# Peptides against a protein of PDB entry 3B8E, part 96

Target 1, 230 residues: chain A of PDB entry 3B8E
Amino acid sequence: PFLIFIIANIPLPLGTVTILCIDLGTDMVPAISLAYEQAESDIMKRQPRNPKTDKLVNEQLISMAYGQIGMIQALGGFFTYFVILAENGFLPIHLLGLRVNWDDRWINDVEDSYGQQWTYEQRKIVEFTCHTPFFVTIVVVQWADLVICKTRRNSVFQQGMKNKILIFGLFEETALAAFLSYCPGMGVALRMYPLKPTWWFCAFPYSLLIFVYDEVRKLIIRRRPGGWVE

## One batch from the design tools (peptide; made by RFdiffusion4, then SolubleMPNN)

Design b2_p17_1_s3 (from b2_p17_1, 16 letters changed)
Fold by OpenDDE base, seed 2:
Structure b2_p17_1_s3 (fold): chain B 230 residues (1-230), chain A 17 residues (1-17)
Amino acid sequence: as target 1 above (230 residues)
Amino acid sequence: EERVEKLKKEVLELINK
């Protein structure tokens, strides 16, 4: 998120403190929970061909998987960010390069995509209104990501929800998201304004898409071992 | 435009509280 903010010069979608809350609060517990997930029986049945090479390959595959999960979460957050800003008159194309004027307190006539002028205070309220939904979207997307990452080949319906640590992590991150979204003072402390309940559902289509994609991927892997999808 | 104007008014009301 921060890299895209710098490269695209868009208004800040998520505060640094909120990013830390994601890394330490929402991502860490689920990541630990995945470490305690029972290895899929098919993974354990493979005899190591070369312990050094296979370990390196496995570490690379794990690193790629975590990188992909983080990228997917960021995409979900940005989707919500662009939806909120578009609803407030700022189309995605118009946001490119707007940061300099957006963050300037002395410019009170920043135009949206429809020619409406926005004061600095109005812009900052809209910006901070995006922070909470961005965070919540990451959490909601992470529900799907954590569930699908339990297995490489088996369907979620076959593996089930047996890891108590994973289940606890899902509840913990959801509770944290609710706390940060609705606790008084979070607007001042974290620049996270209260979230309308409707925004909790904004990420659901994206989570469903990821879930369907992964189930299809796993189905292909089961039918064609060693295919391009692995 | 009308929807954006409505949202702008809502934001202004929030700023003035």
Scores: peptide ipSAE 0.019, ipTM 0.586, DockQ to the pose 0.026
Fold by OpenDDE base, seed 5:
Structure b2_p17_1_s3 (fold): chain B 230 residues (1-230), chain A 17 residues (1-17)
Amino acid sequence: as target 1 above (230 residues)
Amino acid sequence: EERVEKLKKEVLELINK
């Protein structure tokens, strides 16, 4: 998100506080859940022919998969951001290069895509209105990520939701998202304005996409053991 | 445009609170 903000010179899609909340709040429990993941029965039963090389290859493949999932998460966040801004009169194309004028407090006549003028205060409210939904979008997408990360090759349907740590992680992330989104004073303290409940659903297509992507990936791996898609 | 005007009013109301 921050890289795209710099490259595209768009209004800030995700505040620094929200980034910290993701890194410290939402990413920690998933990482713990993954650390305590029950190794797949096939991984435990297969003696590695070469423990060092096979481990390195598997780590690279896992890293690539997580990288791809992370990209889908970012796309989900940006989708939510662009939808909110478009609903507020700022089409995505109009946002390109707008940051300089957007962040200038002395410019109170920034035009939207429809020729309406926005004061500094008005556009900052719209910006901060994007922060909470972006954060929530990441959390919702992380639900799918947490579920799929429980397995490398086996379908989620085969292994099920037996990991108590995973379930706890899902609950904790959701509770944190709700707290940050709806607790009084968070708008002032964290610049996270209250989120309309409808925005929780904005991320669901991307969550589903991650789930489908991973299931298809795993299906390919099962059908072609040792294939390049691992 | 009407939707944007409505939203602009809502934002203004939020600023004034």
Scores: peptide ipSAE 0.017, ipTM 0.520, DockQ to the pose 0.027
Fold by OpenDDE base, seed 4:
Structure b2_p17_1_s3 (fold): chain B 230 residues (1-230), chain A 17 residues (1-17)
Amino acid sequence: as target 1 above (230 residues)
Amino acid sequence: EERVEKLKKEVLELINK
């Protein structure tokens, strides 16, 4: 999100504090979940035939998977961001290069895609209105990631303890998202304004996309054991 | 703060349309 903000010179889609909340709050649960899953898998592992090569392959695969999932998460967040801004009169193409004027407090006549002029205060309210939906979108997409990570190695039915950790992770992320979105004072403290519940659904197509992507990946791995996608 | 809250309300009304 921050990279696209810099590259495209668009208004800031997500505040630094909210990014930190994602990194520390939501990404920590997947990391812990993976650590436990690795520990459980290591307990169940028959002696790795070649521990060095198998670890390297697994690490590369995990890193590639996380990189790809992270890109889909970012796309989901940006989609929500662009939808909100478009609904407020700022089409995506108009946002390109707009950052300089957007962030200038002395420019009170920034035009939207329809010729409406926006004061600095109005623009910042719209920007901050995007922060919460962006964050929520990332959280909802992370739900899919958590489910996918847990379902990679075993069928959904064999996941006794894994399901408890998954449910806890989903609950924690959801609770954090709800807290940041709806707790009084978050609009002032974090510049996260409360969301209409409909914005939670904007992430669902991307969650589904991640799910489909992972199932396709699993299917490819199953069909080509030892392939580069393993 | 009151102006910000008013503008928030206006924006929320726009988003909710």
Scores: peptide ipSAE 0.017, ipTM 0.542, DockQ to the pose 0.081
Fold by OpenDDE base, seed 1:
Structure b2_p17_1_s3 (fold): chain B 230 residues (1-230), chain A 17 residues (1-17)
Amino acid sequence: as target 1 above (230 residues)
Amino acid sequence: EERVEKLKKEVLELINK
């Protein structure tokens, strides 16, 4: 998200506080859940045929899969960001290069895509209105990611949700997202303004996409053991 | 345009709280 912010010179899609909430609030529980995760028999019980080469190839394939999931996750966040800004009169094309004027407190006549002028305060409220939905989108997409991470070869439907720590992590992330979205004072304290309930649904297509992607990947691995998709 | 104006009003109401 921050790289696209720099490259495209768009208004900040995700604030530093929301990044910290992701890194410290949402990413820690998954990491702990993975530490206590009962090893899938296919992940930990299968000794690599060649401990050096097969482990390295496997780590590369895992890193590629996580990289792709991370890209889909980021795209989900940006989609939500662009939808919110478009609903507020700022079309995606108009946002390109707008950051300099957007962040300037002395420019109070920044025009949207429809020629409406926006004061600095109004612009910052719209920006902070994007932070919460972006965060929530990340959390909702992470639900799919966490469920996916539990299995390497088996479908989620086969292994089920037996990890209590994973379930607790999903609950904690959801509770944190709800707290940050609806608790009074979060706009002032964290620059996260309240989220309309409808915005939660903007993430669902991307969660579904990740889920489908992983199920297809796992299906390919099961049908072609030792393939490059593993 | 009406949606943008409505949002501007909502934003203004949020600023004034």
Scores: peptide ipSAE 0.029, ipTM 0.659, DockQ to the pose 0.029; fails the geometry check

Design b2_p17_1_s4 (from b2_p17_1, 15 letters changed)
Fold by OpenDDE base, seed 5:
Structure b2_p17_1_s4 (fold): chain B 230 residues (1-230), chain A 17 residues (1-17)
Amino acid sequence: as target 1 above (230 residues)
Amino acid sequence: MERVEELLKKVEELINS
């Protein structure tokens, strides 16, 4: 988010506090839950890793985690951000380069895409209104990410959802997201304003995309073992 | 949950100081 914020010079899509809520709040319990997942049915048929040549973190894993899944997550967040700003009169094309005037407290006549003028306070309310839905979008996309991380080759439908700790993690991160979004005082304490319930659905296409993408990837791996997709 | 909120508030105060 910060890279696009700097490069495109747009209003801040995700605050530091919301990032900390993701990293410390919603990610820890789900990540720990993966340690309790059952082994894949074919794990004993795989050759042991060579510790001298085979890195724990290889280029394929980096490409998958940061390059592919991470980019889909970011796109989901930015989609939600642009929807909210568009609903408030700021079309995506108008946001390019707007940051300087947006963040200037002495400019109280910043125009939206329809010629309406916005005060500094009004703009900051809209900005902070974007932070919570962006955060929630990441959490919803993380549902799919956590589920796909259960296995490397087996389909989720083959592995099933027997890990009760993982299920607990999904509920915990969702409950935390709902608490941070709707608890009174969060707007003052964390600059997290409540989101419309409809904005939760902005993330669902991206969550589904991650799930479908990974199932297709795993299907390819099962049909062509030892390929570059593994 | 309350402890997390308090911690995040303290971090925000530190960043803004």
Scores: peptide ipSAE 0.000, ipTM 0.266, DockQ to the pose 0.041
Fold by OpenDDE base, seed 4:
Structure b2_p17_1_s4 (fold): chain B 230 residues (1-230), chain A 17 residues (1-17)
Amino acid sequence: as target 1 above (230 residues)
Amino acid sequence: MERVEELLKKVEELINS
């Protein structure tokens, strides 16, 4: 999000506080829950990793985590961001290069895509209104990410959802997201303004996309072991 | 504008809660 903010010179899509809430709040418990996942049925048939040759984090894992899944997550967040801005009169094309004027406190006549003028305060309210839905979008996409991370090769349907700690993690991150989104005073304390329930649905297509993508990937791995997709 | 005013009103309600 921050790279696109710089490169495209658009208004800030995700605040520092919301980033901290993601990294420290919603990611820790789910990540820990994966340590309690049941081993894949074929794990005992695999040779142990060679510590001298096999890196714990390899280029394939980086490509998968950051290059593929991370990109889909980012697209989901930006989709929600652009939907909210468009609902407030700012079409995506009009946001390009707008950052300088957007962040200037002395400019109170920034026009939207329809010629309506916006004061600095009004613009900042819209910006902060985007932060919470962007955060929630990441949480919803993380549901799929957490589920797909259960296994490397087996389908989620083959592995099942027997890990109670993982289920707890999904509820915990969802409860935290709901708390931060709807608790009175969060708009003042954290600049997390309440979101419309409809904005939760903006994330679902991307969550589904991640899930389908990973199941297809795993299917390819099962059919062609040792391929570049593994 | 109406949407922004609605959001402002919600924020004010949150401050006063």
Scores: peptide ipSAE 0.000, ipTM 0.336, DockQ to the pose 0.036
Fold by OpenDDE base, seed 3:
Structure b2_p17_1_s4 (fold): chain B 230 residues (1-230), chain A 17 residues (1-17)
Amino acid sequence: as target 1 above (230 residues)
Amino acid sequence: MERVEELLKKVEELINS
């Protein structure tokens, strides 16, 4: 989010404190839960990793994590961000290059896409209104990410949802997201204003997309072992 | 809850300094 903020010169889509809440709050328990996942049925048919030749983090893992899943997550967050700004009069095309004027406290006549003038204070309220829904979008997309990370080759339907720690992690991150979104005082403390319940649904298509994409990927791997998709 | 909010504010101030 911060890179796009700089490159596109758009208003800040996600606050620093909110990013820390993701990295330290919502991601830790789910990540730990993966250590308790049951082994895939074919794991004993695989040769052990050679520590001298096989990297723990390989190009395929980086490509999948950052190049594919991470990109879909980012797109989901930005989609929610653009929806909220559009609902407040700022169409995506008008946001390009707007950051300089947006962040200037002395400019109180920044126009939206419809010619309405916005004061600095009004603009900052809208900016902070975007932070919580962006955060929640990331959490909702992470549900799918966590579920797909259970296995490398087996479908989620084949592996099942037997890992109680993973289920707990999903509830924990969701409960934390709800707490941070709706607890009184969070708007002042974390600049996380309460989100409309409808904004939760902005993430669902992207969560579904990740899930479907990975199931298709796993299906291809099962049908063509050793292919370029693995 | 107030103590947690105060701590979070202090952390925010520290990060923004």
Scores: peptide ipSAE 0.000, ipTM 0.247, DockQ to the pose 0.037
Fold by OpenDDE base, seed 2:
Formats: sequence, structure tokens, C-alpha cells
Structure b2_p17_1_s4 (fold): chain B 230 residues (1-230), chain A 17 residues (1-17)
Amino acid sequence: as target 1 above (230 residues)
Amino acid sequence: MERVEELLKKVEELINS
């Protein structure tokens, strides 16, 4: 998100506080929950990792985590961001290069895509209105990410949802997202303004995309063990 | 503008509640 903010010179899509809420609030408990997942049925049939030849973090893991899933998550967040700005008069094309004027407190006549002028205060309210939905989008997409990360080869339908700690993590991150989105005073304390219920649905296509993508990937791995997709 | 003002009013109402 921050790289696109710099490169595209658009208004800030995600605040520092929301990043901290993701990293410390919504990611930790789900990540810990994966340590309690039941081993895949074939794990004891696999040879142990050779620590001299087999890197813990390999190119495939980097490609999967950062190159694929992370990109889908980022796209989901940006989609939500662009939807909210478009609902407030700022179409995505108009946002390109707008940052300089957007962040200048002395410019009170920044025009939206429909020729309406926006004061600095109004623009900052719209910017902060994007932070909470972007955060919630990441949480909703993380539901799928957490579920897919529980197995390397087995389908979620084969493994099942027996990990009570993982289920607790899903509820915890959802409850935290709801709390931060709707608790009075969060706009002042964390610059997290209330979320319209409709904006929760912006994330679902991307959550579904991650789930379908990973199930297809796992199906390919099961059919062709040792392939480039593993 | 009306929607932003409505959002602002809702935020102000939430801050002042």
C-alpha cells in the first residue's frame, strides 16, 4: 500500500495506526493458532527437511506469500479504497498525482471528478474514512488466508475445521475489527471512522478468490507432486 | 457534499455521544 501511495502519488490509503492494528491485533492470534493445527495425513510419509539443502524460506514460499496472496490482499484493500473515494466523488483516474494538492492544507479548492471543490478538512475526513474499510478488508481477506494456510497439500474440505484455536482466532480478529469500526471514540483515538455495513462486502470477492486459488493450487500439487506449484 | 456532511454529522454525533 505505501509503495503504491508513493509511486501513484495518491492520497494515503492506510494509516499507520491501522497498520499497527493489523500487525499486532489481527495477525498475531491467527498466526499462533496455526501452531495448533493438526498435521496433514501424509506428513509422516514425507522425508524430513534437510537443513543444509532445504531453505526454511524458499523461493516458492516467497512467491506464494508475497507474490500471490499478498498481491490479492493488497488489491482487495485498494478496491475498497477506490470504491469509497468514488462514492465521495473521486474516481481512480483523478486520484493519480493528486497527493501533493491533497496534502496541502493551504489548498481548499481541490476539485473532485465532478468539479466539486473540497477543503483540506473535508479531504482528510474522506481519507480517514478509507482507513477503517481498508483494515476491515484485510481482515476479511485474512479469513481465507488463515484457512488456506492450515494445510500445504490437503483441501480444506479434507482437513476440516477441527482446530478450536483457529476458530477462536477468526472470531477474535472479526470481533476486534467490529470493535475498532463501531466503538464510539475510535475516530478521535485512532482516526478510524465508522464503517458502512455495505463496505464489508467489498472484501468478499477477494476472500473467495484466495480460497478458490489455493484449492486449485492444492489440487494441482496432489495431482503432480514435486511440480513448480508446490 | 450532502453525503460527506451527513457522514461528518454522524461522526460528530458519535464523537459527542
Scores: peptide ipSAE 0.000, ipTM 0.334, DockQ to the pose 0.036

Design b2_p17_2_s1 (from b2_p17_2, 14 letters changed)
Fold by OpenDDE base, seed 5:
Structure b2_p17_2_s1 (fold): chain B 230 residues (1-230), chain A 17 residues (1-17)
Amino acid sequence: as target 1 above (230 residues)
Amino acid sequence: SKIEELLEKVKKLIEEK
C-alpha cells in the first residue's frame, strides 16, 4: 500500500496506525497458531531427497507463494479503496497525482471527477472513511490466508479446522476489525470512520480467489511432487 | 503497554504532519 501511495501520488489509502494494528494485532495469534498445527498426513511420507539443495529450493518456492498471496491481499484493499472513492465522485484516473492538492489544508476547492468542489475537511472525512474498509478487506482476505497456511499440500477439506488457536485467532482478528470500524471515537483516535456493514462483503471475491489459488497449487503439488510449484 | 505506547507515538507523529 505504501509503495503504491508513493508511486501513484494518490490520497493515503491506509494510515500508519492501521498498518500497526494489522502487524501487531492481527498477525501474532495466527502465527502462534501455526506452531501448534498438526503435521500433515503426507509430509512424513516423502522420499529422502538432497537435504541442502531441495530444502533451499522449497523455502524459496514457499516464499514466492506467500508473496503472491500478499499481492492479492493488497489488490483487494485497493479495489475497496477505489470503489469507495468512486462512489464519492473520485474516479481512479482522477486520483493519480492528486495527493499534493488533497493534503493541502489551504485548498478548499479540489474538484472531483464530476466538477464538485471538496473542502479540506470533507476530503479528510472521505480519506478516513477509506482507511476502515481497506483494513477490513485485509482482515477478510487474511481469513482465507490463515486457513490455507494450515497445510502445505493437503486440501483444507482434507485437513479440517481442528486447531482451536487458529479459530481463536480468526475470531480475535474479526473482533478487532469490528471494534476499530464501529467503536465511537475511532475516527478521531485512529482516523478510521465507521463502515457500512455491506463493505465487509466486498473482499469476499478476493478471499475466494486466494482459496482457489491455493487449492489448485496444492492439487498440482500432490499430483507432481517435487515440482516447481511447491 | 508497549504496543499502546508505540501507537500513541505514531498517532502524535501523524498529527504533527
Scores: peptide ipSAE 0.000, ipTM 0.228, DockQ to the pose 0.038
Fold by OpenDDE base, seed 4:
Structure b2_p17_2_s1 (fold): chain B 230 residues (1-230), chain A 17 residues (1-17)
Amino acid sequence: as target 1 above (230 residues)
Amino acid sequence: SKIEELLEKVKKLIEEK
């Protein structure tokens, strides 16, 4: 998200504090939960055929898969961001290069895609309105990511949901998202304005996409062991 | 070790603010 912010020069989609909340609240606990994954997981049990060569290759392939999932997560967040801004009159193409004027407090006549002028305060309200839904979208997509990361080759349907620590992680992420979204004062303290309940569902198509992607990937791995998608 | 790396990353991000 931050790289796209720099490259596209768009208004900031996610605040730094929110990024910290993702790293600590939504990435750390899941990582711990995966360390306690049950014996049915093939991530740790699959021995390399050649420990000298296959270990490095396997780590690279895993890193690539996580990178792909991370890209889908980012797309989900950006989708929510662009939808909210579009509903407020800013189409995606209009946001390109707008950051400089957007962040300038002395410019109070920034036009949206329909010619409406926005004051600095109004723009910041809209920006901060995007932070919470973006965060929640990432959390919801991470639910899917946590589930699929249990295995490398086995289907989610084969592995099941037996890890109690993983389930706890899902609840923890949800509780954190609810706290940040609805606790009074978060708009001032964290620049995260209250979230409409409907925005929780905005991420579901992307969660489904991740599940489909992972199941297809795993199916290919099962049919072609040692393939590049492994 | 990954947790430690993450904590160090967070620490750096806090210090950069």
Scores: peptide ipSAE 0.000, ipTM 0.231, DockQ to the pose 0.031
Fold by OpenDDE base, seed 1:
Structure b2_p17_2_s1 (fold): chain B 230 residues (1-230), chain A 17 residues (1-17)
Amino acid sequence: as target 1 above (230 residues)
Amino acid sequence: SKIEELLEKVKKLIEEK
């Protein structure tokens, strides 16, 4: 997300505080919860034929899979960001290269895609309005990711939601997202303005996409053991 | 107010890093 912000020179989609909240508040508990998850029966029973090579390959494949999931998460966040800005008059194409003028407090006549002039304050409000939905989008997408991470080969439907800590993590993330979204003062403190509840659903397609992606991936792995997707 | 103060502290800590 930050790289795209720099490269595209778009208004900041996600603040540093929100990034920290994602990294520490959202990802930490789930990551810990996974350490307490019962090992997948397939993983525990599988003896590596070549421990060195198989471990390395597995680490690479896991890294690639997580990288792909991370990209989908980022896409989900940016989608929400662009939707909100578009609803406020800023089409995605218009945002390209706009950051310099956007962040200049002395420019109070930045035009949107429809010729409406935006003051610096108004621009910052809409920018900060994007932070909350972006964060919420990441949280919702992470719901799927966390569930997916429970297994490498087995379907989520086969593994189930046995880890109470993981379930707690999901609730914690959701509660944190709700707190950051609706608690008074969060707009000033964290630059996260309140979000309409309907925006929570903006992430659902991406959550579903990740879920489907992983289920398909796992299905391929089950059907083709030792394949490149593993 | 206490929540805001805490959040400001967190914000400052993040900005310092």
Scores: peptide ipSAE 0.000, ipTM 0.218, DockQ to the pose 0.039
Fold by OpenDDE base, seed 2:
Structure b2_p17_2_s1 (fold): chain B 230 residues (1-230), chain A 17 residues (1-17)
Amino acid sequence: as target 1 above (230 residues)
Amino acid sequence: SKIEELLEKVKKLIEEK
């Protein structure tokens, strides 16, 4: 998210403190929980061919999976960000290169996509309005991601939800999201303004898409071991 | 405590920007 902010010179979609909250509060516990997930039945049946190479391959696969998850989460967050800004008159194309003027306190006539002028204070309100739903979107998308990542090949329906630590992680990140979204003072402390309840559902289509995609992927892997989708 | 300190540092950096 921060890299896109720099490269595209768009208004900051997510505060640095909020990023830290994601890394420490929402990502760590779920990530640890995945380590305690039950091994897949098919993995346990496979004899290790070469412990060194197999370990390396597994580490690469895990790294790739986590990298992909992070990218997907970021995309979900950016989607929410662009939707909110578009609803407030700033279309995505108009945001490109706008950062310099956006962050300048002395420019009080930044125009939106429809010619409406925005003061610095108004712009910052809109910016901070994006932080909370961006974060919540990450959490909601992460629900699906965490559920699908517990297995490499097996369906969620086959593996089930037996990991108590994973379940705890899901509740913890949801509780944290609710706390950060609705606790008084978060706008000042974390630059996270209160979230409208409707924004909790903004990520649901995306979460569903990821879930369906992963189930299809896993189905293909089961039918074609060693295929390109693995 | 360390997390709180880090958060405070980041907050300060944001306020200075």
Scores: peptide ipSAE 0.000, ipTM 0.236, DockQ to the pose 0.036

